# Peptides against a protein of PDB entry 5Z08: the designs that were tried, part 55

Target 1, 168 residues: chain A of PDB entry 5Z08
Amino acid sequence: RQKDEWAKKTSSLMKQLDWFIGEHLGAMLAAEELGGPVVGELMEIDPDDLSAGFNAHGKLKKATSQPDLDRRQRRIDDIWGPQDEQGQAHKRKRGADEALAASAEMRDLIEQLMNKLVEAGGDNSATYVEIPRESAAARFLVRSKVAMFHPNDARRLRLVDFGRDLDD
Target 2, 222 residues: chain B of PDB entry 5Z08
Amino acid sequence: GLPRLIDAIEEASKIPAKRRQTPIKPTIEKLTTHLYTHGASPDSLLRLADLLTLRNHLDQASLAAITRNLYPSSTVSDEVVLRFIGALGHGQLKPTLALQALFLRWLVMVYHLLENPGVLGQVYGVLFDLLDTAAIRPQLCHLLALVTRRKHVRPFRIQAILTLSRQTGGDPNLTGLLRVFKNYYPEIIVGDATKGRASAFKHPDPQWRQHLDEIQQRRSEA

## One batch from the design tools (peptide; made by RFdiffusion4, then SolubleMPNN)

Design b1_p11_7_s3 (from b1_p11_7, 7 letters changed)
Fold by OpenDDE base, seed 2:
Structure b1_p11_7_s3 (fold): chain B 168 residues (1-168), chain C 222 residues (1-222), chain A 11 residues (1-11)
Amino acid sequence: as target 1 above (168 residues)
Amino acid sequence: as target 2 above (222 residues)
Amino acid sequence: DKLAKELLNRN
């Protein structure tokens, strides 16, 4: 009975998480990957300022006329730039594709992290997932205190066991 | 007694105001006076919760008056709580948003009298998903501030509040809720969202609290 | 077990 209730609650939470990833988080992660604002950092970025693009530090660049807009900046501008009529469809499609890719990456990462946690059977040393890169998804989970890096290896990520932290 | 007054109001609630033989206002006034003087027993509280949350022919002023005088004489059951939670949202069968705000305010004011405060934690997701509703957000944030535990502070909720805070221009109630989240995880990067004005979530009505305490004290002496 | 399977089966 308790296991079934837990399974139902967990399923419901996973559905909500999946929805959240698809509807909101994926686009924000894509923006971060493209050099936009860090997910979970309220940059006081006026939506109008988003059109100016982001510097290498994820800060708004002043619209300087320099033609060599780095391909990343163009992608940010394509995702977050003003919706003028003609260029909008390709920009929207590219933005949507990046958001979908980011959503897929986050879903996959969460799945791997959860699977390792279940497989480890309480052994915290066995709960680490190897990540190919420090993605926006990985950083978000760490900033949100849901995941943590291995102390000696930033390529290894695990879920924080909230149950153990309550018992300690 | 209170049960007879509730009976009369329940019967009147089934009939449109224009078709009632007698005005209901005098009976509502008797009810609210009784509630103010004696409070509501658990059984009476459940019946009143049904009158307040279920669609009937009672006018909004009467419903608001009952809610403002809804002093529990004892504890508040999970069933009563769930009736009020079930009444939240935008559905056609739901009470008005103004009345929902009063329900949330009431839940805040009686939180310490809940038989099981954990019941609100179980419906945390339902409450949290309503944060986009501006009309109930102040009271909802206050209730969530009371209910929030470490288990509720999840990445998706952190991000949802941050997003909503940006969209609302930094609603002080959302900022207050973010500070509550940060208390559980101090290392959460919430950026400048927490630097703004935050609600302190003070008791909504000190006079109501004092009167509730007087009603509760009479029960402990009996 | 079931939740991991349900997540795995949606891919």
Scores: peptide ipSAE 0.005, ipTM 0.266, DockQ to the pose 0.069
Fold by OpenDDE base, seed 4:
Structure b1_p11_7_s3 (fold): chain B 168 residues (1-168), chain C 222 residues (1-222), chain A 11 residues (1-11)
Amino acid sequence: as target 1 above (168 residues)
Amino acid sequence: as target 2 above (222 residues)
Amino acid sequence: DKLAKELLNRN
């Protein structure tokens, strides 16, 4: 009975997490990957302020036409720049595709992390997942204190085991 | 006047809320209204800093309200600054991390009114060692960005920020602080840690700044 | 639904 209730609760939580990833978190992670705001920072950044980009000092670049717009700034300007009508549909589609990709990366990463935790049987050294890159998803999990990087290898990520600290 | 309001709040702060004969909220509202209108003198700031930083029976909402209205009418003394710095970090006798974040925000907003801005440079190590505290890190990085001078940019601190940046998944506030370090030592290899978005450290509250300027102008005319 | 099923089916 207790195992069944736990399994049901876990399943419910996983469904809620999957929903949250798909509906909200994926888009925010995609924005972070594209050089947008970091997930969880309530940056009262006016969307219009994002379009102007940030200078090296983090001040809003005044829209001075300097040609050497760093490729990242062009991406921000491409995301938030003036919406010509024909560009809106392609930008929306691209944004949706990036959000879907970010959602898939987050789901896959969580799955791998959980699987490794179960497989490790309590061996912390065996709980690490090899990550191909430091994604917005990986960074989010670390910032939320759900995951941590290996102390000596930033390509290795594991879940934080909260259960062990309760038994001491 | 303001001193009498502070007296009443100091006395009330010694007594648990359930044992007070009168509600303190009306007195807090009078205090915050007075602070908003006239600001606080250096002497009043010191007394208020003690109320905010020392453990007492005032509720968190009252402490936050006082902090949000803590407009200096003049300068901010080293003693006031040190009260707020001493209140930072973890400990049973220290204010909540939420209140500490408000203190750091306040220090950022009044930085230009410090009698001796160098006082923050003297306690730089204390501030820097708190960077691992996530709840205060945004405001702490902002304050450090203002305070940092060439003498503070040391190899061990560079390495500490780089390590903490990896451990936090590239916190943009740490990236912002690392950029400040790089301004003093361009040769600092920040690697992938600076490839992320850095915090701009914009003024936390433009309306608060404007109101502070109005209070400060009234003093110059008197 | 798929992630929850995949996690449940691997046990």
Scores: peptide ipSAE 0.000, ipTM 0.364, DockQ to the pose 0.026
Fold by OpenDDE base, seed 3:
Structure b1_p11_7_s3 (fold): chain B 168 residues (1-168), chain C 222 residues (1-222), chain A 11 residues (1-11)
Amino acid sequence: as target 1 above (168 residues)
Amino acid sequence: as target 2 above (222 residues)
Amino acid sequence: DKLAKELLNRN
């Protein structure tokens, strides 16, 4: 009974999380990847706002130039430099696509982290997922204290095992 | 009660130890025992913050003992927070750096009980400018890791951390703080400074946390 | 175990 209730609650929570990722978190993560506000400071980001880009203060800029999709790593100068006014329509579709991509990345990362935790059987050294990049998704999980980086390797991420602290 | 104990300690704090008629240590022990058992109300916290942060004749061991037992029974006001922040840094009228480190540790441990966490964000510059003070840096970086928001991550602060990290040989607390900054701006090229060991900023005292939770639960039931 | 599997099964 308790296991079944836990399973139902877990399933419900996962559905809610999936919904939240798709409806809200994906756009916020995409905004963060594009140099927008960090997730949690701006609760509602319209995908259309992603197209406008963000100023150095994390506020929406009116008309920002196309973020080069291939260079998700902007130079410091690109973060703080003046952004030019280019084309609105391609920006909305791109914002939606970035939100979807960010949602998928978050889902995949959570899945990998959970799978590694299960596979490790209590071995903390085996719980690390190798991440190709420090994504907004990875950072969000770390800020949320849900995940942590390997102390010596920022490419390795694991879930925080809250259960061990209860058994000790 | 707690107010009477604070009254006695406040009066004793005005007098040099050698001129006191009675030892204050038994009263400090009663205070710390009371704090451990019941915590401190907002009003009591403010009075204790003044005792801890203002120059008086209390010994460092007594001040440290009070700080270690400074369990809030409820919330922590902005005024209490600002007393502790105002006590940070170098100066003849300021507490010792060892005591300041305990204050910063306390602020980390009670961060979730702040009435307005934003107050720390308002004094972010004051906190950040103290990063060069090695004695308080570990706790300061931990507090900054909690307090940092996008608005605080500025180019000059990024550069300041990078410079200080190089000067310190890669202090893991600075590396940890830089990772927090990178969480706000992933594109920050931090170079080799982030490849080193970083602090995870774990809770400083799990037992203290557990005891705080017990004190807080009693209030919710009353 | 079940949570990871549930996350896996939704993709």
Scores: peptide ipSAE 0.000, ipTM 0.273, DockQ to the pose 0.088; fails the geometry check
Fold by OpenDDE base, seed 5:
Structure b1_p11_7_s3 (fold): chain B 168 residues (1-168), chain C 222 residues (1-222), chain A 11 residues (1-11)
Amino acid sequence: as target 1 above (168 residues)
Amino acid sequence: as target 2 above (222 residues)
Amino acid sequence: DKLAKELLNRN
């Protein structure tokens, strides 16, 4: 009975997390990846806002025509051909694509972290996932106190084991 | 005047030193003295930027002397900035790395006189990709510390600096740049790389700054 | 779904 209730709760939480990633967190992570606000400073990000980019202070830029030569921003600006109706559709699509990419990265990272935690069988040294880069997703999990980096290697990330602290 | 001195140097720069009829050194000394006394106008700065950045027959000591005396009397245009940025990196047509370091130092010292400081932000990627070049890294990190905004602090750049910091044994200039990045994203985990000594990015030449201020003040009074 | 199943199978 208790195991079944735990399983149901876990399943429900996973569904809620997946929903939250898809509906909210993906866009916020994409904004952070694009040099926008840190996740939590801007709660609602429209894909159109992602396309506009962010100013020096991480605030939404007004759509001014200045070619920002930043490589990720250049990918944004190179897709920004002339502001014709087709250009706006491409802008919206790109903001959506960045949010989807961020959502996928977060989902994949969570999956890897959870899998390593399960596989480690209580060995904390085996719970680390190797990350290719410090992503907005990784930083978010660390800020949220859900994950932590290895003290000596910022390429290694693990989930915080809350269960051990409850049994001690 | 300064334009005539530049004309003479431009002509001499086309000719190998061994084939020059007249030594260029006295003309360089007159030019550097003029620059020290009056500074360079925007038009003169552009011409001097070409002399400094384009391959010619001027000796390195002369180019360095011009760069060390390159006081703007007014503002620094985007075009001048882009000439110096375009001269950075490795290549047979590029200036020496020693001269590139002087250009970066100059850009740091005149940063407040740029007509559009945003131009450096636009070429941020070009500057950042040169961080592996040890000879220019100190001045490059200083310039990047001035130019860096939140939009430039990307995960791949954070990771690139962290990787390079490990490879260099914790270069203080890279540590300083990471601290600038951390100001925008406090959650950046720099590990032991930030426990080291960081560069404070102090003004590279206070006397040069003071003299620049005197030249700039004379313009405001005229 | 898969992760939830794996967690359930280990307990």
Scores: peptide ipSAE 0.000, ipTM 0.270, DockQ to the pose 0.026; fails the geometry check

Design b1_p11_7_s4 (from b1_p11_7, 7 letters changed)
Fold by OpenDDE base, seed 4:
Structure b1_p11_7_s4 (fold): chain B 168 residues (1-168), chain C 222 residues (1-222), chain A 11 residues (1-11)
Amino acid sequence: as target 1 above (168 residues)
Amino acid sequence: as target 2 above (222 residues)
Amino acid sequence: DKLAKELLDRN
């Protein structure tokens, strides 16, 4: 009975997490990958302010004329900028594609991390996942204190085992 | 006046809330109202710093309310600064990390009123060593961004921030601090640690700043 | 300090 309730609760939480990743987190992670705001700071930023893009200091760019910084910033503005009608479909599609890619990366990373945790059987050394890059997804999990990098290898990521600290 | 209110709160702070004959909340409200209206003199600031930083029986809400209304009417002494710095970090006798974050925020907001801004530079190492404490890191990085001078930008600190940035998944406050370091040493390769948004370290409370300016102006006219 | 104010205002 208790195991079944735990399994149901875990399944429900996983569904909620999957929903959150797909509906919200993926777009925010995509924005971070594109040089946008870090996930978590976005919650305090009005979506309309996101449309103006962020300077290298994370400030909203005032529309000043320097062209080359404009291309990366345009991508953020293209994802979060005001909907002008005609160019909307391709820009929305690209933003949606980046959000979908970020969502898929986050889902895959979480799945790998969880699988390694289960497979390790309590051996913390065996819980590390090899990551090809320091993605926005990986960074988010570390900032959230859900995951941690290996002390000597930034290509290795593991889940933080909260269960052990409660039993001590 | 303010000294009498502080006296009453100091006496109440020695007694557990359940053993107090009178509720302290009305006295705290009078204090915070007075502070909001007139600010605190250097002497009053020191006494209030002790109330805020030393372990006593005041509740967290009262301590936070005092901190939020801690407008200096004049300058901030080195002694007051050092009381707040000494209250930072982990320990049973130290204030909560939430209150420490408010202290750091306060130091940022009153930095221009310090009698000796160099005092923070003298304790730079103490502040820097607390960067691993996530709960205070945002305000701590902001304060360090103000305090950092060329003499503080050392190879070991650069490496420490880079390491901590990796360990924290590129905390934007650390990235912001690295940018401050790079202003002194442009040759610092911040690599991927500066990829992404750095914290802009904006003034934490523009309304608080405006009100502080009004209190400070009244003193110059007196 | 003008620099601190400028840093706060630039940020």
Scores: peptide ipSAE 0.017, ipTM 0.444, DockQ to the pose 0.019; fails the geometry check
Fold by OpenDDE base, seed 2:
Structure b1_p11_7_s4 (fold): chain B 168 residues (1-168), chain C 222 residues (1-222), chain A 11 residues (1-11)
Amino acid sequence: as target 1 above (168 residues)
Amino acid sequence: as target 2 above (222 residues)
Amino acid sequence: DKLAKELLDRN
């Protein structure tokens, strides 16, 4: 009975988390990846604002052709070409695609982190997931105190086990 | 005048809100209106710093309203600065972290009016040791970015910021502070921590700045 | 002083 109630509660929580990732967090993570505000500092990012790109200060930048922008930011500038009507539609589509990509990355990362936690059977050293890059998703989980990096390897991320700290 | 308003608020601050004979809100509104129009003299500024930093019975909204209207009409003394710095951190007698963030923001906005900017450099260690406090970190990093000189950029502080940056998932304020450090020591290997998004430490309130400039200009004409 | 002003003005 208690296991079934826990399974139902966990399933409900996962559905709510999936909804939150898809409806809100994905766009905010995409904004952060695009050089926008850090997730949690600005709660309301209009997907349309994603289309304008962000300056080095995390504010909406008007499309200025600065050459030294990182390849992703160049892609953003290429994505966010001149404000002609056709350019705006392409911008909105690309903003939506980046939000979807960020949502997928966050879902995948959470799934990997949870799977490793279950597989480790209580060995904290075995709970680390190797991440290909320090993504906005990874940074968000660390800022939220849900995950932590390995002290000596920033490519390794694990969930914070709040339950074990109570039993020790 | 302003001194009489401060007297009334000081007396009211000694009494719990439920035991006051008269609401303090109208007096706070008169004070904030006066501060907005004329600013605070050095003497008034010190008295207001005590009201803001010492534990009393004033409500948080009133303290925040005073802080948001704390325009200096002249310079800011070392004593006033030290009152605000002494109010930072954790403790039963300290102001709330929200109010501390407003104090740090205020110090950033009035930095150019300090009688001795070096006073902040003398307490640099105290400020730096508070970087782990997330609630005040944005304003604290901004203030440290203004205050930092070559003498403050030490190996142990570089390592502390790098460690904290990793622990916070690359807080852009810490990245911004690391860039300031790198300006003094270009050879600092900050790794990927500096490649991330950094805060530019923009002026927190351009309208407040403009209004401060107007108050300061009236003093130069008098 | 100048650097602080410049940092505040760049912002």
Scores: peptide ipSAE 0.016, ipTM 0.430, DockQ to the pose 0.020; fails the geometry check
Fold by OpenDDE base, seed 5:
Structure b1_p11_7_s4 (fold): chain B 168 residues (1-168), chain C 222 residues (1-222), chain A 11 residues (1-11)
Amino acid sequence: as target 1 above (168 residues)
Amino acid sequence: as target 2 above (222 residues)
Amino acid sequence: DKLAKELLDRN
């Protein structure tokens, strides 16, 4: 009974998390990856807002045209680039694509972290996921105190084991 | 006068130190003394910027001594600024990183004398992309703190500083630059990176500033 | 100018 209730609660939480990632967190993470406000300061980022970029007050800026800097810079310049009608549709699509990519990265990272936690069988040393880069997703989980980096290796991330602190 | 001293140094700079008939050190000392006493005119600054930034046979100590005494008697042109900016980064033709740090420090100290402060804003991306270079980062962050405007605070740059701050264990200069960014965008969560010690970006050399002011004042009275 | 001076003077 208690295991079944736990399984149901876990399933419900996973569904809520998946919804939250898809509806809200993905866009916010995309904004952070694109150098927008860090997730938690901007509660509502419309994908359209991602495409328009952020002004000096963290509010949406109007897009001005500057030339061929770095690919991440291009994504931001594309988000911040001139709003022609065809450019707006492409910007909206790019903003949506970045939000989807961020959502997918967050989902994948959570899945890897959870799988490693289950596989480790209580060995905290085995719970680390190797991350290729410090993503907005990884940073969000650390800021949220859901995950932590290895003390000596910022490429290793693990879930915070809240269960151990409850059983002691 | 200063032009003749520059001529002699320019000629000597073309010749390896071992092949020079006359030691250059006395001429460098005369030049630095002249610069300390009178400053450099815009034309002299341009010539000195070329000597400092272009590959030549001058020793690093001489180049550093010239840079430390590079008091403008007037304004600093865009052309002079761009020569120093163009000398930044890695490459066999670039000045040493130690000399680049002195150039950045100089730009900070003469920022108020720029004919067009906006020129640094135009090359903001070039400056920003060098933040990963630890040897010049302190002075580079200080210069960026002066130059940064709302238009420069972009999401990718915020993220780049945040990433670099984590990679560097929270470099106080990066934290200081993030605080400048946050002044334009208060909603930038700098996380624990801002809770750390930030550089205040104080004037690098108050005595140099005072001496510069004395040189500048003599020009206004002439 | 004022902002640069203010940043330099606050330190």
Scores: peptide ipSAE 0.016, ipTM 0.294, DockQ to the pose 0.027; fails the geometry check
Fold by OpenDDE base, seed 3:
Structure b1_p11_7_s4 (fold): chain B 168 residues (1-168), chain C 222 residues (1-222), chain A 11 residues (1-11)
Amino acid sequence: as target 1 above (168 residues)
Amino acid sequence: as target 2 above (222 residues)
Amino acid sequence: DKLAKELLDRN
């Protein structure tokens, strides 16, 4: 009975989390990846706003040029350089696509982290997921104190095991 | 009480150790015991901050002992914070770098008790410009990690950290601070500087935290 | 920042 109730509650929580990721968090993470505010400072980001980009103060810029999708990392000069006014319509679709991509990345990362935790059977050394990049998703989980990086390797991320602190 | 102990130490601090009629160490021990048991009120904190930050004739061991037991019983005022920030850096009138490191560690540990955390953001430049001082860098990076907001993440500061990281062979505290900067601008290419070991900026002293919480709890019940 | 300047001027 308690296991079934826990399973139901967990399933419900996962559905709510999935909804939250899709409806809200994905856009916020995408905004963060594009140089927007850190997730939690701006609670509502319209995907259309992602297309406009963000200024050095984290405020929405009017009609900034297309960030090159393949270069998620910009040089300092590219981040702070003058941004030209070009193509609005391609920008809205791109913002939505970035939000979807960020949502998928967050979901996948959570799944990998949870799977590794289960597979490790209590061995903390085996709980690490290798991440290809330090994403907004990874940073969000670390800031939220849900995950932590390996102390010697920033490419390795694990869930914080809150259960061990209760048994001591 | 605590005010009388502070009075005695203030008077003794004006006199060189060799010219004191009585050893100050027993009074310091009474002070630190009192601080450990009851903490310091805002008024007492200000007086103690002056004793710690202003040039006087107290020995380094006594100053360090006071700093290690500087538990706030309530909040920490902007004035107290500014005394400690003003004591940072190089200068003949400034405390030793070892003591400055203890001050920065203290500010990290009491950050959640600041009346106005924004005060540290106002002096962000002063703190940031001290990153080249190796002796205080670990605690300074930790404090900056707490204080940093988007408005502080500027191109020149990003470049300064990158340059300093290269010069220091990848100091893990600088790498940690750079990760905090990257949280505000994820698109920043930090190159190999972020691939190395980074400080996690964990609480410096869990036992000190626990004891602080006990002191703070007694105030909420009074 | 005025506060930073005041701190620097006092030291």
Scores: peptide ipSAE 0.017, ipTM 0.292, DockQ to the pose 0.016

